# Ledger of designs, part 141: peptides against a protein of PDB entry 8OXM

Target 1, 371 residues: chain A of PDB entry 8OXM
Amino acid sequence: FKAEFRLAGGVNLPKIIDCVGSDGKERRQLVKGRDDLRQDAVMQQVFQMCNTLLQRNTETRKRKLTICTYKVVPLSQRSGVLEWCTGTVPIGEFLVNNEDGAHKRYRPNDFSAFQCQKKMMEVQKKSFEEKYEVFMDVCQNFQPVFRYFCMEKFLDPAIWFEKRLAYTRSVATSSIVGYILGLGDRHVQNILINEQSAELVHIDLGVAFEQGKILPTPETVPFRLTRDIVDGMGITGVEGVFRRCCEKTMEVMRNSQETLLTIVEVLLYDPLFDWTMNPLKALYLQQRPEDETELHPTLNADDQECKRNLSDIDQSFNKVAERVLMRLQEKLKGVEEGTVLSVGGQVNLLIQQAIDPKNLSRLFPGWKAWV

## One batch from the design tools (peptide; made by RFdiffusion4, then SolubleMPNN)

Design b2_p17_1_s2 (from b2_p17_1, 10 letters changed)
Fold by OpenDDE base, seed 2:
Structure b2_p17_1_s2 (fold): chain B 371 residues (1-371), chain A 17 residues (1-17)
Amino acid sequence: as target 1 above (371 residues)
Amino acid sequence: MDPLLEEMNKAIAELKA
């Protein structure tokens, strides 16, 4: 380790530390000092298992369908070392950076990212109808620009096409696997893009098993498939490559039902894996940017005082775990809304749910559903 | 190592074999 560190910014002030490997190569590491990285570590292992399943299948192997993984080393319940995804940028940083964001550069007459956020925050406590109307106004005046990522990074047309295909495959694979695992909190800072491969890296995996649905503002989409995410795929959008890659990923997941259920069952009953949503975590995930300054001290309270009888906690936990397993089994059978769907039917429903402006307008404004 | 990570690494190894 070098003696010097940099701050990455943000609420938890994560430390960027440079490490020299035994190979003499410098590697940047992110040290989080207030986050439970065990959830990220566990979910990275689940992604590696999903990748193994995808590599065994001829159709998904031919399409190079994989989820990008990174190394997580938990040091404590509140600290760990992330292998910093060198050569990645948050999608939000590329798209909506205040100084040099792609929306400002390519669409200077559109609403600013700040104006969009302000408009959606003003209606946050309003009806679904009012949220939808304002969301549609925001979307009309904030047009997608993520197509320019590949155009800026890959000047050669053949490389550009290959990287756009890699991006589309990465979105498809991560969307379907993320849906199966019930991965939430897919805001624009929790999704990185690799500047060399155009593949996505999903970070901050603390909202899993559909626990995003029990947030104060429930998650209403199965994965992030917003207008900029779609724009990065190019002219065909969700049709063609994306849809086919989703279908082939879903086919492998459904055909691996027993394996996936067994793995998730072990994880859900592991006493070291706190996957459940708690009120403090929910408040932290959906706090206002203005409230960031005051809530920092209280997340350290040992909530030891809610000694509810261990028996009642265990019974409530077991019922939630059983419900998660039942819902996972339904997904892997193609049961959606009480109906058994084909792989194509299920993937179509998920795509429609993810792109529906009514669902997107209901999300927490911090999720930035207009991006 | 976290026992969960060890068990998962074992399960991954069994799936890779």
Scores: peptide ipSAE 0.009, ipTM 0.436, DockQ to the pose 0.021
Fold by OpenDDE base, seed 1:
Formats: structure tokens, sequence, C-alpha cells
Structure b2_p17_1_s2 (fold): chain B 371 residues (1-371), chain A 17 residues (1-17)
């Protein structure tokens, strides 16, 4: 280990450390403190299994449909080591960095990211109609720019095209697998893009199995398919390659139902895997900038042992796990809102739900659904 | 060729025409 560390941004201030391996190679590692990395490690294993299923199928293998994975080594309930995704940038950093973000560079006359956030925070407690109107005003005055990522990184037109395709395939694969696993919407800082491959890397997998629906502001989209995410696909947007890659991914997932259910069942009942949403985690995920000042950790560990009968906790957990498995089975059968859909019908519904400005306007403003 | 690459090349050709 080198004696020097860098801070990565964010509330938990993860430490980037450089390590020399036994092979003499320097490797960057992210040391995350105060977070349970076991969920990330488990979800990476599930992604590896999904990748194995996608590689076994000829149609998804030909399309090179994969989810990018990273190594996670949990050290404790509050610490672990992540393989630093070298050559990646958060899409939020590229898009909405205050100094040199793509929105500021390409759309200097649009609303600032701060103005957009302020407008949406002002209506956070308002009606869905008022949220929708303000979201539409924000969207008109904050036009997507993510197309410029591939244009900046890939100057050769043939390479640019190949990388835009790789991006589109990566979004499609991660969207469908993310939907099956119930990852929901993803904060723009928790989606990395590889500057060489244009593939996405999803990090901080602390919301899974539709637990985003029980947040104080519930998720209303099956996955992140915001205007900038779509803009990165180019002129065809969600049509053509993206849709077809979603359909082929969904076909493999549905045809692998028994395998996926068995794996997820084992994980849901693993006593070391805390996937359930707790109030502190929910507060942390939807913190307001104003609330950071008052959360002095007066964790007075007054161990008020609320001896909630161990039996009632176990019964509540089992009922939640069963509901998650039932919903996973429904998804893998193409059951949406009580109707059995074809793969194309299911994928179409999910795309429409994900791009609907009414659904996007209802998301937590801190997750920046206009980006 | 990747069949998706071929399809996107077709879509780009149609947009350039």
Amino acid sequence: as target 1 above (371 residues)
Amino acid sequence: MDPLLEEMNKAIAELKA
C-alpha cells in the first residue's frame, strides 16, 4: 500500500489507495468506510451469473450483451475494498460538474444543474401535476448533451459508431437485468462510463429487489432511462438497437427463470445479506442538503432493546422475501399489472414507463431525473 | 460483422440519405 490516499467525492468520502500487487503491478483500490459492501459483492455475483446466461445464448453472445462487473471485497459490515474502475467517470460528473460539465459547456444558456435542482426541490412536496409542469419547464431549459461523450472520446467516425453501439448495448443489458433484480432508478454518480469502451458500470447497489418503491419518495421507473441516457444512444434513441438488445436480454432472463429464482432465493435468505430497506438507509439515500447539518450522530446507543419478538421480525422478513420472489417470478413470466405480456410487449411497457415524464417528475429530485 | 453493427450502419445510412 502507498502511504498516500485520495478522497473520492460523496458523503462517505471513500479513500482511493494505490496498492502494489505481488505481481509488481500498481492497482487503485477504493476503500469505502461506513457502508456495507456485502450487497455490492452479492449483486456483482448475480451480474456474473447473468453474464454467463447471456454468453450461453447465441443471440446475446453475438450482440456482446454483458453487464460490466467490478471486484468487491467486503472486510466488515462497515468497510470494504472495491476494485477502482480505472478509466471510468461517473455520468453525473461528465454531465453536471459545476465547472466543466457537458451541460455547461454545450448548453451555456440552459438552466444550470443547480437551478434545475432548486426548481424541482421547491415542488417536492407539491402535487403530481405541479411536479410535472415544473419538470417539463426544467426539461425545456435543460436539453440533453450526453451524445457529446462519445464525440469527445472517439474522434474516428468508425470507432465513434462502435462505441455508441457498445454504450447502447450496455444500457439495454443493465436496464433489463436491473429491472429483473429490482435496482430501479440509479443516481447519476452511481453509473460510471468507461472512457475507452463506452460501457456502463453500475456501482453502489444498495437498492435492489424493488426496495426503491418503499423509499420516502418511491421510485416510479423500472430503470434509469432519462433524456441524457437516451441522448447517448444517438438519433435512434430507444428504437432499433436499444429495444432489440432489451428484448434479447429479456428473452434470456425469462428462459432462465428457474436458475434466476433459485439463485435469488438463496441470496434473499442468506443471513449475511441485508437487502432490506431500513429507515436510516432510506434517509441517507434521499437526504436533503438542508438535513446534513442536523444529523449530528447522536447515535445515543440507548439500546432500547425493543425486544420485538424474534418471531415477528423473522415472519416479517420471510413475508417480504416471499413477495420479492413472487414479483421476480411475475417479471420472468412477463406478468405486468396482472397481464401476461410477450417479450416485446413487456420491453415496450418498461421503456414507456422509464421515459414517461410523468413518472420521471415524481422521482426524488436529488436523483436528478432531468439528467 | 456484429449483426447489430450492420443494423446500425443501415440506420445511419438511412439517416444520411
Scores: peptide ipSAE 0.000, ipTM 0.255, DockQ to the pose 0.013
Fold by OpenDDE base, seed 5:
Structure b2_p17_1_s2 (fold): chain B 371 residues (1-371), chain A 17 residues (1-17)
Amino acid sequence: as target 1 above (371 residues)
Amino acid sequence: MDPLLEEMNKAIAELKA
C-alpha cells in the first residue's frame, strides 16, 4: 500500500488507496469505513447473474448489453476494500465540480450548481406545485452539457461514435436491471463513468427492492434518466438505440422470471443481507447539509424500549419480503398500475416516468434531479 | 457489424440527408 490516499466524494469520505499487487501492478482500491459492503457484494452477484442472462440471449449478446461490475472484498461488517474502478469518475464530479465542472466550463452564464441546489433546498418543504415551478426555472437556467464528456475523451470521430453507443447501451441496461431490482439512491456521486469505455458503473447499492419509496422524501422515478444523462446519448436522446436496448433488456428479464424470483427470494430471507430501510439509514441518506455536523450516530444502546416482541418484528419483516417478491413478480409480468403491458408499453411507461419534470421536481434535493 | 452501430449509422445518415 502507498502511504498517500485520496478522498472520494460523499458523506462517508471513502479513501482511495494505491496498492501494489504481488504481480508488481499498481491497483487503486476504495476503502469504505462506515458502509456494510456486504450489500454491494450481494448486488454485484445479482448483476453478474443478470449479465449471464443477457449473454445467453443472442439479441442482447450481439448488442453487448452488460452492467459494469466491480469486485467487492468485505473485510468486516463496516469496512472493506472495493476494487476502485480505475479510470472512472463520478458523473457529478465531471458535471458539477465546484472548480472545473463541465456546466461551469461550457455554460458559464447558467446558474451555478450551488445556486440550483440552494433554490431546490428552499422549496424542499413546499407544495408539489412550488417545487415544480422552481425546478422548471432551475432547468431553464441550467442546460445539459454531458455530450461534452465523450467529445473531450474521444477526439477521433469513429471512436467518439462507438463510445457514445457504449454509453447509451450501458444507461439502458443498468436502468432496466436497476428498475427490476428496485435500485434507489441514484444520485450523481453513486454513478461513475469509465473514461476509457464510456460505460456507467453503479456504486453504493444499499437502497434496493424499492426501499427508496419509503424514504422521508420518496423516490418518484424508476431510474436516473435526467437531462444530462439523456444529453450524453446525443441527438436521438431516449429514442432509437436507448429504447431498443431497454426493450431487449426487459425482454430477457421477463423471460428469466423464475430464475430472478428464486435468487431474490434467497437473498431477501438471508439473515446476513440487511436490505430493509431503517429510520437511521433513511435520515443518513436524506440529511441536510446543515445537519451534517451533529449526528454522529452514537448508536446509543437505548434501543431497549422498541422491544416490540421478536415475533412482531419477524412477522413485519416477512410481510415486507412477501410484498417485495410480489412487486418483483408484477414487474416481470409487465404489471404496472394494475394493467398488464407489453415490453414496449412497459419500457415506454418507465421512460415517461423517469423524464417527467413533475416526478423529478419531487425528489430529494441531494439527488440533483436538474443534472 | 454491431446491430446498434448499424442503426445509429442509419439514424446519423438520415440526419445528414
Scores: peptide ipSAE 0.000, ipTM 0.256, DockQ to the pose 0.013
Fold by OpenDDE base, seed 3:
Structure b2_p17_1_s2 (fold): chain B 371 residues (1-371), chain A 17 residues (1-17)
Amino acid sequence: as target 1 above (371 residues)
Amino acid sequence: MDPLLEEMNKAIAELKA
């Protein structure tokens, strides 16, 4: 370890530490304080298992279908070390940075990112119909620009085409595996893009097993497939490469049902793996800028757990775990809304759900569904 | 509504009160 550290910014002031490996290579590490990194660590292990399954299948191996993983070393319930995703940028930073964001650069006459967010916050408490109308107005005046990421980074046409293909494969793999695992909170800051590979890195894996559906504003999409995400695929959009990569990923997941169920069952009943949504976490994830009242996170978790009968907590937990396992089994059988679908039918339904402006308009404004 | 969503929203309302 070097003696010097840098602050990454933000409320928790995470420390960036440079480490020299036994291979003599310098690696940046992010030391997070006050965050439970156990969930991220466990989900990275599940992603590694999914990658192993994808590498065993000839069709998915040939397509290089993988989820990008990073090393997580949990040190305590409130501290850990993340491998810093060197050469990555949040997609939100590229797209909607206030000064140099791609939307401002390529679409200077469109609504600003701030105007879009303001319009959607104004209707946050309104009907679904009013949210839909305002979302459509925002979308009309905020056109996608993420195609320019690969065009800016990869000037050689052959490299550009290869990287756009790598991006599309990365979106497909992470979307389907994320859906199977019920991964939520896929806002534009929780998805990084590698500036060299054009592959996505998903971070902050604290909303899993469809726990995003029990947020105050429930999640209404299976994964992030917003207009900019689609624009990054180029002229084919969700058709051709993306759809085929989703289908091949889903085929491997469904054919690995027993393995995936066994792994998830062990994880759901691990007392050290807190995957359940709690009210404080839900408030933090969907905090309104106006509700920046001093919710000092100093409420000891210890004091509120003491008053619920241990028996009622355990029974509620077991029922939630059973429901998660049942829903995972349904997904892996292709059961959607009580109907058994083919791989192609299931993937088509998920794509339609993810791109539906009615579903997107219902999301929490902080998710930025117009991006 | 999902019973868990109703319980969660109730518990959140109790924390905001």
Scores: peptide ipSAE 0.032, ipTM 0.611, DockQ to the pose 0.056

Design b2_p17_1_s3 (from b2_p17_1, 10 letters changed)
Fold by OpenDDE base, seed 1:
Structure b2_p17_1_s3 (fold): chain B 371 residues (1-371), chain A 17 residues (1-17)
Amino acid sequence: as target 1 above (371 residues)
Amino acid sequence: MDELLKEMGLAIAELKK
């Protein structure tokens, strides 16, 4: 290991370290402290399995449908090492960086990212109607710019077209697999884009199995398909390539139901894997920047009340795991709202839910559903 | 920028002929 480290941004201030392997190659790594990386490691294993299923199917293999994965090594319940995703940038950094973000560069007369966030935070506790009206005003005055990512990175028109297709395929694959696994909406800093491949890398997989629905502000979309995400696909948006790649991914997932259920069952009952949402994690994920100052961890919550009978905890855990497995089975059968849908019908419903401004307006403002 | 999209779209359309 080199003696020097850099801080990555964010609340937990992860350390970027460089190491020389036994092969003489330098490798950058991210060391997280105060974070449980076991869920990330498990989700990467599930993604690798999904990639194996997608690679076995001729139609998804021909379309090069894959989810980008990274190496995760949990070291403890509160620390681990991540592979540094070299040549990636958070989509949020590209889009809404305060200095040089694409919205500021390409739409200097639109609302700033801060103005949009402020407007949506002011209505956070208001009615759904008031949230929708303000969200529509924000959307009208904050127009998508993510099309410019591929235009900046790929100057050759043939390469640009290929990379825009790679992006669209990556969004489709990650959206459908993310829906099956219940990843829900994704914070814009937790979606990386590769500057060479235009493929997405989903990081910080701490919300899975629809646990986003039990957040203080519940998720209302099956996956992130915001206006900028769609704009990156170009003029066809969600139609054509994206829709067809979603359908082919969903077809492979549904046809692999038994394999997916068996593996997720093993993971949900692993006593070393805590996938459940706790109140502290839920508060942290939807914390206001202003509220960071007062959460002194009064770790002095006396150990006494946590003697809830081990039996009642185990029964509650098992019932939640069973419900997650049942919902996973429903998704893999195409059961939506009590109706069995075709692959095309299910994918259409999910796309409509994900792009609906009524659903987007109800999301937690900190996750920037207008981006 | 819309011109650059138009130019790239035209160049891709020419490369597909």
Scores: peptide ipSAE 0.012, ipTM 0.323, DockQ to the pose 0.013
Fold by OpenDDE base, seed 2:
Structure b2_p17_1_s3 (fold): chain B 371 residues (1-371), chain A 17 residues (1-17)
Amino acid sequence: as target 1 above (371 residues)
Amino acid sequence: MDELLKEMGLAIAELKK
């Protein structure tokens, strides 16, 4: 390791360190402190298993359907080392950076990212109808620009086309696998894009198994399929390559039901894997930018010494785990809202739910559903 | 830019056939 480090910013001030490998190559790493990386490590293993299933199937292998993975090494309950995703940028940094974001560059007459956020924060405690109206006003005055990512990065038309396909496939694969695993907190900083491959890298996997639904503002979408995410697919949007890749991914997941259930069952009952949402984590994930000043919740894992009888905790945990497994089994059977759907029907429902402005308007403003 | 987007849109529409 080099003796010098850089700060990546944010509340936890993660340290960027450079490591020289035995091969003489420098590798950047991110050291997170005051963060439990065990969930990220487990979810990366599940993604690797999903990739193995996708590579075994001829149709998904031909389409190169994969989820980008990174190495996670938990060091303690509050620290670990992440592989630095070299050559990636948060989609939020590209789109809505205050100085040189793509929205400001390509749509200078639209609302600023700050104006959009302010408008949605003002209605955060209002009715769903008021949220929807303001969300529609924001969307009308904040038009998508993510198509320009591939245009800026890939000047050759043939490369541009290939990379846009890689992007669309990456969105499709990660959306369906993310839905099956109940992956939440897909805000614009938790999704990186690779500047060379145009593939997405999902980070901060601390909201899984639909635990986003028990947040103070519940998650209302199965995955991020916002207007900019769709705009990055180009003129066809969700229709064609994206939909077909979702269907083929869902087909492989449904045909792998027994394997996926067995893996998730082992993980849910692993006493070292805390996947449950706690109130402090829920508050932290949905804090207001204005409240950043005072509440350093020291996520003291030790303050969970609420002496609930171990037996009552275990029984409550087991009931939640059983419910998660039942819901996973329903998804893998194509059971949505008590109805058995075909792969195409299920994928269609999920796409409609993800793009519905009524669902998007109900999300926490920090999720930036208008982006 | 718009013509290139149209041509690429057409090429993608042909790849959908």
Scores: peptide ipSAE 0.012, ipTM 0.317, DockQ to the pose 0.014
Fold by OpenDDE base, seed 4:
Structure b2_p17_1_s3 (fold): chain B 371 residues (1-371), chain A 17 residues (1-17)
Amino acid sequence: as target 1 above (371 residues)
Amino acid sequence: MDELLKEMGLAIAELKK
């Protein structure tokens, strides 16, 4: 290891270290403290298994449908080493968290990211109708710009077109695999984009198996398919390439039902793998100030609504695991809301759910569903 | 199936070391 380290920024202040291997190659690594990387490591292994299934199928292999993976080595319950995703940037950093964020550069007359967040935070405890109205106002005054990522990085039109297709395929694959595994919505900092391949890398996999539905503000979308995510696909949006890649990914997942169930069953019953949502983890996921801005969450103790959902959690670990497996089996059979759907019908429903501004308006404002 | 389970079993066994 080199004696010097860099900080990657963010709340956990992860340390970037350079390591020289026995092969003489320098490898950049990210050391996280105060973070349990076991879930990330397990989910990366599940992604590798999904990739193996996708590579075995001719139609998904021809489309190069893969979920990007990185190496994770958990060292303790609170520390580990990650592969540094060299040549990646968080989509949130490109869009909103940089002084020169794409929204500010391309839409200087739109609402600032801070104004959008403030407006949505003001209605966080309001009715769904009020949330929807404010979300629509925010969306009207905060127009998507993620199309400019590929335009900035890939100046050659043929390369640009190829990379936009790679992006669209990566979103499709990660969305469907993420839905099957119950990853839910993904924070904009937890989605990296590769500046060379335009493929997505999903990091911080601390919410899986639909545990996002039991958060204080429950998830309402099957995966992140926000306006900027769609804008990156270009003029076709969710139609054409994206839809077809979702369908082909879903076909492989459904046809691999027995394998996926067996894999997930082994993981759910592994006593070393704590995938369950606990109240402290839930609070930590939805009380983090994302921005260094002084919004100290006043611990107002009066959130009575959070107490109601906690009382029904008195189900034994085994009953929770059984329910997760049952829901996974339903997904893999195409059972949505008690109805058996075709692959095309299921994918269509999931896309509609993910892009519905009514669902997006109900998400935790911290996750920036307008981005 | 068996190869994937074997690979997963090996990977889980490596995480348990």
Scores: peptide ipSAE 0.000, ipTM 0.369, DockQ to the pose 0.022
Fold by OpenDDE base, seed 5:
Structure b2_p17_1_s3 (fold): chain B 371 residues (1-371), chain A 17 residues (1-17)
Amino acid sequence: as target 1 above (371 residues)
Amino acid sequence: MDELLKEMGLAIAELKK
């Protein structure tokens, strides 16, 4: 390990450390404190399994359909080491979170990212109709620019086209796998893009198995397919390559139902794997930036022994796990809203749900659904 | 092939603006 570290930005101030391996190679690592990386580690194992299933199928292998993975080493319930995703940037950093973000550079006359966020925060407690109207105004005055990512990074036209296809395939694979696993909290900082491959890396996997639906502001989309995500695909958008890659990924997942259910069942009943949304985590994920007052979680574990009989807690947990497994089985059968859909019908429904401005307008403003 | 050329042409035209 080098004696020096860098801070990665964010509330938990993760430390970037450089390590020399026994092979003499320097490797950057991210040390997170105050974060439980066990869920990330488990979800990375599930992604590796999904990749194995995708590589066994000839059609998905030919299309190079994979979900990007990174190494996670949990050290404690509140610390661990992540593989630093070298050569990646958060999509939010490229688009909106730097002084020279792509929206500011390419659309200087549009609303600023701050103006968009402010407008959506002002209506956060308003009706769905008022949220929708303001969201449409924001979207009209904040046009997508993510096409410029590949154009800036890949100057050769043939490379540019290949990388745009790699991006589109990565979005499709991660969207369908993420939907099957019920991944939530897909805000613009939790999705990295690789500057060399144009593939997406999903980080912070702490909202899974549709637990995003029980947040104070429920998640209303199956995955992130916002206007900038679509703009990165080029002129065909969600049609052609994206749709076909979603369908082929969904086909492999549905045909692997027994394997997926068995593995998720083992994970849901692992007493070391807390995947359930707790109220404190739910509040933290949707805290307002204005409430960044130092609520140090003084976990005053007031051991109020609410002797809720261990039996009632276990029965409640088992009922939640059973519901998650039932919903996973429904997804893998193509059961949506009580109707059995074909692969194409299910993928179409999910795309329509993900791009619907009514669903997008209802998301927590911190999710930045207009980006 | 023609759709690719059209997309590349549009993208190159946007970079030259």
Scores: peptide ipSAE 0.016, ipTM 0.332, DockQ to the pose 0.014

